# Ledger of designs, part 98: peptides against a protein of PDB entry 4Y8H

Target 1, 222 residues: chain A of PDB entry 4Y8H
Amino acid sequence: TTIVGVKFNNGVVIAADTRSTQGPIVADKNCAKLHRISPKIWCAGAGTAADTEAVTQLIGSNIELHSLYTSREPRVVSALQMLKQHLFKYQGHIGAYLIVAGVDPTGSHLFSIHAHGSTDVGYYLSLGSGSLAAMAVLESHWKQDLTKEEAIKLASDAIQAGIWNDLGSGSNVDVCVMEIGKDAEYLRNYLTPNVREEKQKSYKFPRGTTAVLKESIVNICD

## One batch from the design tools (peptide; made by RFdiffusion4, then SolubleMPNN)

Design b2_p26_5_s3 (from b2_p26_5, 11 letters changed)
Fold by OpenDDE base, seed 1:
Parts: C-alpha cells; structure tokens; sequence
Structure b2_p26_5_s3 (fold): chain B 222 residues (1-222), chain A 26 residues (1-26)
C-alpha cells in the first residue's frame, strides 16, 4: 500500500493506490483504501484490510452518535482520539495504519496513526509499504501554500511513485479532496495508469487454419 | 463498558465476518 495526505491552502487531500495482496498474490487490482468516517472526515488505510475497514467503520459510527449528541459537526481530532484510544487498547494487534484527514469548523487537519496508537501531524504524510517512495516525491516537491490542483498533483505523483517502485502498491490512484466550505470530493480511480495496451498480434485464426489429421473417439465409461 | 466497546460487542459477528472475508493486506 501507498497512502498519502497533503495539506493545501484551503483544505487537505488524501490519496491511495488500489492494490490489495494476499502474500505474493494480487488479491484485488482495484481495492478502495479511502474510507469515510464522516461526510467531511476521511481516512486512508494501510495494514490488514479487515482491521482498517472495521476500525474506521466503528469510529465512523461513534462519531455519528457523538455528532448527534452534541448537535455539532464532527471534528477530525475527535476521530483521531477515538482511533488512538481504540488502537492503543489492543496494543498493536489491530493492524491498522491510517492517515486521517478532514475539514471541520476549526479548519483543515491531517494526521497519521499507527497500530499501537501513536499519532503524528504534518503538512504532508505517507504510510504503507510504498511510503518511502511516496515520501521521496513529497520531500522533493512539497512547498508552502499549495493550491488544490498542486496538492492533487503532488499526492497523485507520490502515489504513482509507490505504484512504480513498491511491490505492495499498484494499479490506480484514488483521491479524496476535503476543502473548507465545500463537500468532500471523492475521486475514485482519478488516475488509471495501468490500462492494458492493445495487443499488437492476434492469436485468433479463421476456422480451418489447423487441419485435423486424425480423429479417434474413445469411450472412457465402462 | 464504554460506547465503543459496546458497539464492538454488539457487532462482533459482523467484524469477525469482515476479518475472514478480507484477510488481505493493504
């Protein structure tokens, strides 16, 4: 997996690759790794697929309940705290590594959380097996005061670095844009850089190309 | 039991089913 988050001048972008694996096997070429916690709070997950999905759904449900109880829009820091406490309780046995991002009445936020419940904050973050490949791009091209378009480009380039250089990453780029004062924009398959090229040769021949030289019918049932 | 633990317990079978179905790595 390669997941990234990038803050821009008016919000935050998260992006992910779409490869899922089972050991050395590609289990899914187009897996969705971006999860909605709330309408304006999304996360990207790495690690065990089930754990990332389950924990984000659990926190999503509790964030909804909390929002209803408080009559307030959910806050990213509330989701972060809930995730942190849950993951810490299980002492890393829940294999969820998350980039949590969103917009709320306090502004735009970008955090990471590890399976043991440690958290980090930054203007740009990467996690997963492709994180170093992604970080090489982020460190090289990140600047202050990114536009939305520049942040999407940077995030997608960082994911592509994972796709091209990490065995655990592949296929497509998914993006979610969370801009202050707007609805979240989920861009499923924003890039599809691994489209199969047209075959230069056809191995389909007209009927009768291969002559039948001999035929024998054998009954194999007694 | 906190609300999260309660929710987890109430949905244990669901999460166990998810775990078995998606024993995949990301």
Amino acid sequence: as target 1 above (222 residues)
Amino acid sequence: MNPFEQYLEENREYYEEIYEKVKKEL
Scores: peptide ipSAE 0.284, ipTM 0.621, DockQ to the pose 0.023; fails the geometry check
Fold by OpenDDE base, seed 5:
Structure b2_p26_5_s3 (fold): chain B 222 residues (1-222), chain A 26 residues (1-26)
Amino acid sequence: as target 1 above (222 residues)
Amino acid sequence: MNPFEQYLEENREYYEEIYEKVKKEL
């Protein structure tokens, strides 16, 4: 997996590749690694697929209940705290590595969480087996005051670095953009760089290319 | 602890080994 987050002038972008694996086997070429915690809070997951999905759904449900009860938009730091406490309780046995990002009444936020419950903050982050490939791109091209378009490009370029250089990463680029004062924009398969080209030659032979040398009719049903 | 939970706890290592083989990774 390669997952990234990038802050820009008016929000945050997260992106992910779409490969899942079972050892040396590609299990899914188009897995969704971006999860909605709330309408304006999304996460990208690496690690165990079932654990990342289950933990984000659990926290998402609890945040929704809390938001309804308080009549307030959920905060990214609330999601972070709930995820951190849950993961810490299981001491890394829940194999979820998350980039959590969003917008709330306090602004735009970007965090990472490791399976044992440690948390980081930054303007740009990467996790997963492709994280070093992604970070090389991020560190080379990140600047202050990125536009939305520059941040999407930077995030997608960082994911592509994972796709091309990490065996655990592959296929497509998914993006989610969370801009202050707007709805979240989930861009499923924003880039599809691994589409197979059409076969240059047809191997269909016309009928009659092979002469019938012998015919035998066998009744198989009594 | 119900009988199934007890069985899972007694065979934890075996089920963990199976889980590691069949889990999908990201």
Scores: peptide ipSAE 0.302, ipTM 0.702, DockQ to the pose 0.028; fails the geometry check
Fold by OpenDDE base, seed 2:
Structure b2_p26_5_s3 (fold): chain B 222 residues (1-222), chain A 26 residues (1-26)
Amino acid sequence: as target 1 above (222 residues)
Amino acid sequence: MNPFEQYLEENREYYEEIYEKVKKEL
């Protein structure tokens, strides 16, 4: 997996590749690694697929309940705290590595969470087996005051670095854009750089393509 | 612990091996 988050002037972008694996086998070429915690809070997951999905659903449900109870829009830091506490409770046995991002009444936020419950803050982050390939792009091209378009490009270029250089990453780029004052924009298959070309050759071979190795003539009439 | 939980615990290593083979990774 390659997952990234990038802050821009008015929000945050997260992106992911779409490969899942089972050891050396590609299990799914087009899986979804971006999860909605709330309408304006999304996460990208690396690690065990079932754990990332289950933990994000659990926290998403609890954040909804908390939002209803408090009559407030959910905050990214609340989701972060709930995820951190849950993962820490299980001492890294829940194999979820998350980039959590969103917009709330306090602004735009970007965090990462590791399976043991540690958290990081940054303007750009990467996780997964392709994280170093992605980080090479981020470190080379990140600047302050990115536009939305520049941040989407930077995030997608970083994911592509994982797709091309990491065996655990592949296929497509998914993007989610969370801009202050707007609805979240989930861009499923924003890039599809690995579409198979049409077959140039037909498997319908003409008669006579198979060599005749032996012929026998039998007279039926004496 | 119910009988099924006990069975899983008694066969933990076997099921852990299966889990590691079949788990979907991201």
Scores: peptide ipSAE 0.292, ipTM 0.700, DockQ to the pose 0.026; fails the geometry check
Fold by OpenDDE base, seed 4:
Structure b2_p26_5_s3 (fold): chain B 222 residues (1-222), chain A 26 residues (1-26)
Amino acid sequence: as target 1 above (222 residues)
Amino acid sequence: MNPFEQYLEENREYYEEIYEKVKKEL
């Protein structure tokens, strides 16, 4: 997996690749690694797929209940705290590595969480097996006061670095943009750089290429 | 703990090994 988050002047963008694996096997070429916690709070997940999905759903449900109870829009720091406490309780046995991002009444936020419940904050973050490839791009091209378009490009370039250089990453780029004062924009398959080409070779062989050694006609209706 | 839960606990290492082989990773 390669997941990234990038803050820009008026919000935050997260992005992910779309490969899942089972050991040496590609299990899914187009899995979704971006999860909605709330309408304006999204998460990118790396690690164990089931754990990532389960923990994000659990916190999403609890955040919704909390929002309804308080009659307030959910805060990114509330989601962060709930995730952190849950993961810490299980001491890394829940294999979820998360980038949590969003907008709330206090502004735009970008955090990361490791499986043991440690958290980090930054203007740009990367996690997953492709994180070093992504970070090389981020460190080289990040600047203050990024525009939305620059941040989307930077995030997508960082994911592509993972796709091209990490065995655990592949296929497509998903993006979610969370801008202050707007609805979240989920861009599923924002880039599809690995579309399978048409087979150059025709596998239609002339009759007689393979000798027919025996032919039998069986009536199935007897 | 029911007998099946006990069986799972007694064979935890075996099931963990299977889990590692079949888990989906991101």
Scores: peptide ipSAE 0.248, ipTM 0.621, DockQ to the pose 0.028; fails the geometry check

Design b2_p26_5_s4 (from b2_p26_5, 12 letters changed)
Fold by OpenDDE base, seed 1:
Structure b2_p26_5_s4 (fold): chain B 222 residues (1-222), chain A 26 residues (1-26)
Amino acid sequence: as target 1 above (222 residues)
Amino acid sequence: MNAAEAYLEANKEYYEKIREKVLEEL
């Protein structure tokens, strides 16, 4: 897995690859690793796919209840706190490594969470088996005051570095853009650089394509 | 801004925005 987050001047972008693996096997070529916590708070997940999905759904439900109770829009820091406390409680046995990002009334936010409940903050982040490949791109090309378009490009280039160089990463690039004052823009399969070529020829041949060179009828009964 | 400066600034921004919002709500 390769997941990244990048802040830009008016929001935050997260991106992920779409390969799921089971050991040496590609289990799914086009899985979704971007999860919605709330309308304007999204998460990218690495680690155990079931755990990333389940924990993000659980926190998403609790964030909705919290929002209703407080009569306030959900905050990224609330999701961060709920996620880290949940993960910490299970001492890393929930194999979720998350990049949490979003926009709220306090602005745009980008955080990471590890399975043991530690958290980090930054203008750019990467996690997963492809994180080093992604980080090489991020460290080389990140600058302050990125535009939306520059941030999408940087995030997608970083995911592609994982796709091309990490065995655990592959197929497509998914992107989610969260801009202040706008709805979240989920770009499923934003890039599809690994589309399989069409077969050059059909394996359906006319009858008689293979010539019968000899035929013999043997009576087996006397 | 280098990576270390970016992380320091990100931490600053994070806490400042929370403080500002809390102060506005008091």
Scores: peptide ipSAE 0.005, ipTM 0.216, DockQ to the pose 0.021
Fold by OpenDDE base, seed 3:
Structure b2_p26_5_s4 (fold): chain B 222 residues (1-222), chain A 26 residues (1-26)
Amino acid sequence: as target 1 above (222 residues)
Amino acid sequence: MNAAEAYLEANKEYYEKIREKVLEEL
């Protein structure tokens, strides 16, 4: 997995690859690793796919209840706190590594969470097996005060570095853009750089390709 | 107490206990 987050001047972008693996096997070529916690708070998940999905759904439900109770829009730091405390309770046994990002009434936020419940903050972040490949791109091209378009490009280039250089990453780039004062923009399959070409050969040969070398008719009637 | 109130109250105690443990390890 390669997941990234990049802050820009008026919001935050998260991006992910779309490969799911089971050891050396590609289980899904086009899985979704971007999860909605709330309308304007999204996360990217690495680690165990079931755990990332389940924990984000649980916290998403609790964030909705909290929002209704408080009569306030949910905050990214509230989601962060709920996630980290839940993960810490399970002492890393829930294999969820998350980049949590969003916009709320306090601004735009970007955080990471590890399975043991530690959290980090940054202007750009990467997690997963492709994180070093992604970070090489981020460190080379990140600058302060990115535009939305520059941040989308940087995030997508960082994911592509994972797609091409990490065995655990592949296929497509998904992007979610969270801009202050706008709805979240989920761009499923924003880039599809690995469209499979038509197979040059078919395993369906014409009938008669295998020659009949000998025929024998045996009457089995007594 | 509604489900949201119960959740907030339960989480408050849980959060304090975690905070204490984390601060002791720092």
Scores: peptide ipSAE 0.000, ipTM 0.195, DockQ to the pose 0.018; fails the geometry check
Fold by OpenDDE base, seed 5:
Structure b2_p26_5_s4 (fold): chain B 222 residues (1-222), chain A 26 residues (1-26)
Amino acid sequence: as target 1 above (222 residues)
Amino acid sequence: MNAAEAYLEANKEYYEKIREKVLEEL
């Protein structure tokens, strides 16, 4: 997996690859690794796919209840704290590595969470087996005051670095853009750089290619 | 060992330090 987050001048973008693996096998070529916690708070998940989905759904439900109870829009830091405490309670046995991003009344936010409940903050982040490939792109091309378009491009280029160089990453690029004062924009399959082309040759031989050298009919009933 | 376990093992000292700090803050 390759997941990234990038802050820009008026919001935050997250992106992910779409390969799922079971050891050496590609289990799914087009899985979704971007999850909605709330309308304006999204996360990208690496590690165990079932754990990332289950934990984000659980916290998403609890964030909705908290929002209703407090009569306030959900905050990214509330989701961060709930995820952190939940993951810490299980001492890393829940294999969820998350980039959590969003917009709320306090602004735009970008965080990462590790399975043991540690958290980081930054203007750009990467996680997963492709994180080093992604980070090489981010460290080379990130600048202050990115536009929305520059941030989407940078995030997509960082995911592509994982797709091309990490065995655990592949297929497509998914993107979610969270801009202040707008609805979240989920761009499923924003890039599809691995479309299967038609095979140039067939190894299917026509019937009769192999000659019959001998035929014998044997009655097996005495 | 899966990718998450490998990452955890490579960063074991870092994660232990963070767990200790979090336990002190709880």
Scores: peptide ipSAE 0.000, ipTM 0.169, DockQ to the pose 0.092
Fold by OpenDDE base, seed 4:
Order: sequence, then structure tokens, then C-alpha cells
Structure b2_p26_5_s4 (fold): chain B 222 residues (1-222), chain A 26 residues (1-26)
Amino acid sequence: as target 1 above (222 residues)
Amino acid sequence: MNAAEAYLEANKEYYEKIREKVLEEL
């Protein structure tokens, strides 16, 4: 997995690859690794896919209830706190490594969470097996005060670095853009750099290509 | 800005925005 987050002047973008693996096997070529916690708070997940999905759904439900109870829009820091406390409670046994991002009435936010419940904050983040490949791109091209378009490009380039260099990453780039004062824009398969080409040869041979050398019919009823 | 500076500045911005919002809600 390669997941990234990048802040820009008026919001935050997260991106992910779409490969799921089970050991040496590609289990899914086009899985979704971007999860909605709330309409304007999204999460990218690395680690155990089931754990990332389950924990984000659980916290998403609790955030909705909290929002209704408080009559307030959900805050990214509330989601962060709920996630980290939950993960810490399970002492790293929930294999969720998350980049949590969003916009709320306090502004745009970008955080990371590790399975043991540690958290970090930054203008750019990467996690997953492809994180070093992604970080090489981020460190080379990140600057202060990115535009939306620059941030999307930077995030997508960082994911592509994972796609091309990490065995655990591949296929497509998914993007979610959360801009202040706008709805979240989920761009499923924003880039599809691995479209399968048609095979040059057909392996369908006409019947009779292999000759029948002998046929015998045996009655098996005594 | 290097990574360390970015993290420090991100923390600053975060806490400043929270403080501003809390003050507006008081």
C-alpha cells in the first residue's frame, strides 16, 4: 500500500493506490483504500484492510452520533482522538495505519495514526509499504502554499512512485480532495496507468488441433 | 522548508486555529 496526504492553501488532499495483496498474491487490483468518516473527513488506510475498514466505520458512526448530539459539524481532531484511543486500547493488535484528513469549522487538517495509537501532524505524510517511494517524491517537490492542482499532482506523483517501485502497491490512483467551504471530491480511479492491453495472440485453437489417436468405449455395467 | 520545519509549522497552525475557534465560540 501507498497512501499520502498533502495540505494545500485552502484544504487537504489524500491519495492511495488500489492494490490489495495477500502475501505474494494480488487479491484485488482495484480496491478502495480511501474511507469516509464523515462527509468532509476522509481517511486513507494501510495495514490490514479489514481493520482499516472496520475501525473507520466504527469511528464514522460514533462521529455521526457525536455530531448529532452536539449539533456541530464533525471535527477532524475528534475523529483523530477517537481513532487513537481505540487503537491504543488494542495495543497495536488492530493493524490500522491511517492518514486522516478533512475540513471542519476550524480549518483543514492532516494527521497520521499508527496501530499503537501514536499520532503525527504535517503538511505532507506517507504511510504503507510504498511510503519511502512516496516520501522521496514528497521531499523533492513539496513546497509551502501549494495550490489545489499542485497538491493533487504531488499526491498522485507520490502514489505513482509507490505503484512503480513497491511490490505491495499498484494499479490505479484514488484521490479525495477536501477544500474549505466545498463538499469533498472523491476521485475514484483519478489515474489508471495500468490498463490491460489486448493480447497479441489468441490461445484458442480450432477443434482437432490435437489429434485423437485412440478412442475406446467400455461398458462398465456388469 | 524541510520536513522538520513543516511538522513544527503544521503543529503551530493547528493549535492557532483551534484557539481562534474556541475564542469565537466563547
Scores: peptide ipSAE 0.000, ipTM 0.192, DockQ to the pose 0.021

Design b2_p26_6_s1 (from b2_p26_6, 13 letters changed)
Fold by OpenDDE base, seed 1:
Structure b2_p26_6_s1 (fold): chain B 222 residues (1-222), chain A 26 residues (1-26)
Amino acid sequence: as target 1 above (222 residues)
Amino acid sequence: MRALVLRNTADEETRERELKLLEEAE
């Protein structure tokens, strides 16, 4: 898995690859690793796919209840706190590694969470088996005051570095853009660089294509 | 135990703002 987050001047972008693996096997070529916690708070998940999905759904439900109770829009830091406390409680047995990002009334935010409940803050982040490949791109091309378009490009280039160089990453790039004052823009399969070409030939041959060179009838019972 | 590591922050003002927001969310 390769997941990234990049802050820009008016929001935050997260991106992910779409390969799911079971050991050495590619289980799914086009899985979704971007999860919605709330309308304007999204996360990217690495680690155990079931755990990333389950924990984000659980926190998403609790964030909705919290929003209703407080009569306030959900905050990214509230989601972060709920996620880290839940993960810490299970001492890393929930194999969720998350990049959490969003926009709220306090601005745009980008965080990461590890399975043991530690958290990081940054302008750009990467997690997963492809994180070093992604970070090489991020460290090379990140600058302050990125535009939306520059941030989407940087995030997608970082995911592509994982796709091409990490065995655990592959297929497509998914992107979610969260801009202040706008709805979240979920770009499923924003890039599809690994589409298989159409087969050049049909494998349906007419009857008689293979010549019979010899025929013998053998009685197998005495 | 709370483990917060601030990385890739542009300036101290941004860092302080992010820390404050985390403290307010606790």
Scores: peptide ipSAE 0.000, ipTM 0.137, DockQ to the pose 0.051
Fold by OpenDDE base, seed 2:
Structure b2_p26_6_s1 (fold): chain B 222 residues (1-222), chain A 26 residues (1-26)
Amino acid sequence: as target 1 above (222 residues)
Amino acid sequence: MRALVLRNTADEETRERELKLLEEAE
């Protein structure tokens, strides 16, 4: 898995690859690793796919209830706190590594969470087996005051570095853009660099293409 | 708060379902 988050001048972008693996097997070529916590708070998940999805759904439901109870728009820091406390309670046994991002009435936010409940903050972040490949791109090309378009490109280039260089990453790039004052823009399969083409040739040959050079019939039974 | 879900043609049915869920969550 390769997941990234990048802040830009008026919001935050997260991106992910679309490969799911089961040991050495590619289980799914086009899985979704971007999860909605609330309409304007999204996360990218690495680690155990079931745990990332289940924990984000659970916190998403609790964030909705909290929003209704407080009569306030959901906050990214509330989602962060709920996620980290839940993960910490399970002492890393819930295998969720998350990049949590969003926009709320306090602005744009980008955080990461590890399975043991530690959290980080940054202008750019990467997690998963492809995180080093992604971080090499981010460290090389990140600058202050990115535009939306520059941030989408940077995030997509970082995910592609994972796709090409990490065995646990592959197929497509998914993107979610959360800009202040706008609706979140979820771009499923924003890039599809690994489309399988149709086979150009038929592997069916006419009968007799392989010549029989010799035939012998031996009766083994009377 | 609202989200726009953009998908390729292969996921259109899922897109429509998620758009409805986003509208209900506003």
Scores: peptide ipSAE 0.005, ipTM 0.263, DockQ to the pose 0.019
Fold by OpenDDE base, seed 5:
Structure b2_p26_6_s1 (fold): chain B 222 residues (1-222), chain A 26 residues (1-26)
Amino acid sequence: as target 1 above (222 residues)
Amino acid sequence: MRALVLRNTADEETRERELKLLEEAE
């Protein structure tokens, strides 16, 4: 898995690859690793796919209830706190590594969470097996005051570094853009750099290519 | 109880169906 988050001048972008693996096997070529916690708060998940989905759904439901109870739009820091407390309670046995991002009435936010419940803050972040490949791109090309378009490009280039160099990453690039004052823009399969082309040759031989040299009919029942 | 094995599902339509089934089961 390769997941990234990048802050820009008026919001935050997260991106992910779409490969799921079971040991050496590609289990899914087009897995969605971007999860909605609330309309304007999204996360990217690495680690155990079931744990990332389940924990984000659980916190998403609790954030909705909290929003209704408080009569307030959900805050990214509230989601962060709920996620970290939940993960800490399970002492790293829930294999969820998350980049949490969003916009709320206090602005745009980008955080990471590790399975043991530690949290980090940054302008750009990467997690997963492809995180070093992604971080090499981020460290080389990140600048302050990115535009939306520059941030989408930077995030997608960082995911592509994981796709091409990490065995655990592959297929497509998913993107979610959260801009202040706008709805979240979820760009499923924003890039599809691994479309299977038509095979140049077929090894299907015509019927009758192998001659029948002998035929025998045997009754199996007396 | 159908154990929804949340596989990282290959297509968006299957994911949306699984999400809807999860939302209906909660």
Scores: peptide ipSAE 0.000, ipTM 0.211, DockQ to the pose 0.025
Fold by OpenDDE base, seed 4:
Formats: C-alpha cells, structure tokens, sequence
Structure b2_p26_6_s1 (fold): chain B 222 residues (1-222), chain A 26 residues (1-26)
C-alpha cells in the first residue's frame, strides 16, 4: 500500500493506490483505500484492510452521533482522538495505519495514526509499504503554499512512485480533495496508468489441435 | 448412467509416444 496526504493553501488532499495483496497474491486490483469518516473528513488506510475499514466505520458512526448530539459539524481532531484512543486500547492488535484529513470550522487538518495509537501532524505524510518511494517524491517536490492543482499532482506523483517501485502497491490512483468552504471531491480512479492491453498473440487453437488418443464409454449403473 | 473417459495430447510427438504406450497395453 501507498497512501499520502498533502496540505495546500485552502485545504488538504489524500491519495492512495488500489492494490490489495495476500502475501504474494494480488487479491484485488482496484480496491478502495480512501474511507469517509464524515462528509468533509476522509481517511486513507494501510495495514490490515479489514481493520482499516472496520475502525473507520466505527469512528464514522460515533462521529455522526457526536455531531448530532452537539449540533456541530465534526472536527478532524475529534476523529483523531477517537481513533487513537480506540487503537491504543487494542495495543497495536488492530492493524490500522491511517492518514486522517479533512476540513472543519477550525480549518484544514492532516494527521497520521499508527496501530499503537501514536499520532503525527505534518504538511505532507506517507504510510504503507510504498511510503519511502512516496516520501522521496514528497521531499523532492514539496513546497510551502501549494495550490490545489499542485497538491493533487504532488500526491498523485507520490502514489505513482509507490505503484512503480513497491510490490505491495499498484494499479490506480484514488484521490480525495477537501477544500475549505466546498464539498469533498472523491476522485475514484483519478489515474489509471495500468490498463491491460490486448495480447499480441492468441493461444486459442482450433478444436482438434489436441488429438484424442482414446475414448471409452462405461455404463456405471447395473 | 455413462462415464466418458478421454485421453488426449497437445502435440504430435507426445501423441505418437502415448499411442505406442496404448498399443503395448492392449
């Protein structure tokens, strides 16, 4: 997995690859690793796919209830706190490594969470097996005061570095953009750099290419 | 009820080898 987050001047972007693996096997070529916690708070997940999905759904439900109870829009720091406390309670046994991002009445936010419940804050972050490939791109090209378009490009380039160089990453780039004063833009399959081309040769042979050597019909009921 | 048993090969060399083996087994 390669997941990234990048802050820009008026919001935050997160991005992910779309490969799921089971050891050496590609389980899904186009899985969704971007999860909605609330309309304007999204999460990218690395680690155990079931744990990332389940924990984000659980916290998403609790954030909705909290929002209704308080009559307030959800805050990214509230989601962060709920996630980290839940993960810490399970002492790293919930294999969720998350980049949490969003916009709320206090502004735009970008955080990471590890399975043991530690949290980081930054202007750019990467997690997953492709995180070093992504971070090489981020460290080379990140600057202060990015535009929305520059941040989307930077995040997409960082995910592509994971797609091309990490065995655990592949297929497509998903993007979610959260801009202050706008609805979240979820761009499923924003880039599809691995479209399967037609095979140059067909291995379909005419019927009869394999000779029948013997045929026998046996009655198996008396 | 009938069962159909088939033996086949993908290439002529293997076919000739298997035919000889079948003839020896009859």
Amino acid sequence: as target 1 above (222 residues)
Amino acid sequence: MRALVLRNTADEETRERELKLLEEAE
Scores: peptide ipSAE 0.000, ipTM 0.153, DockQ to the pose 0.008

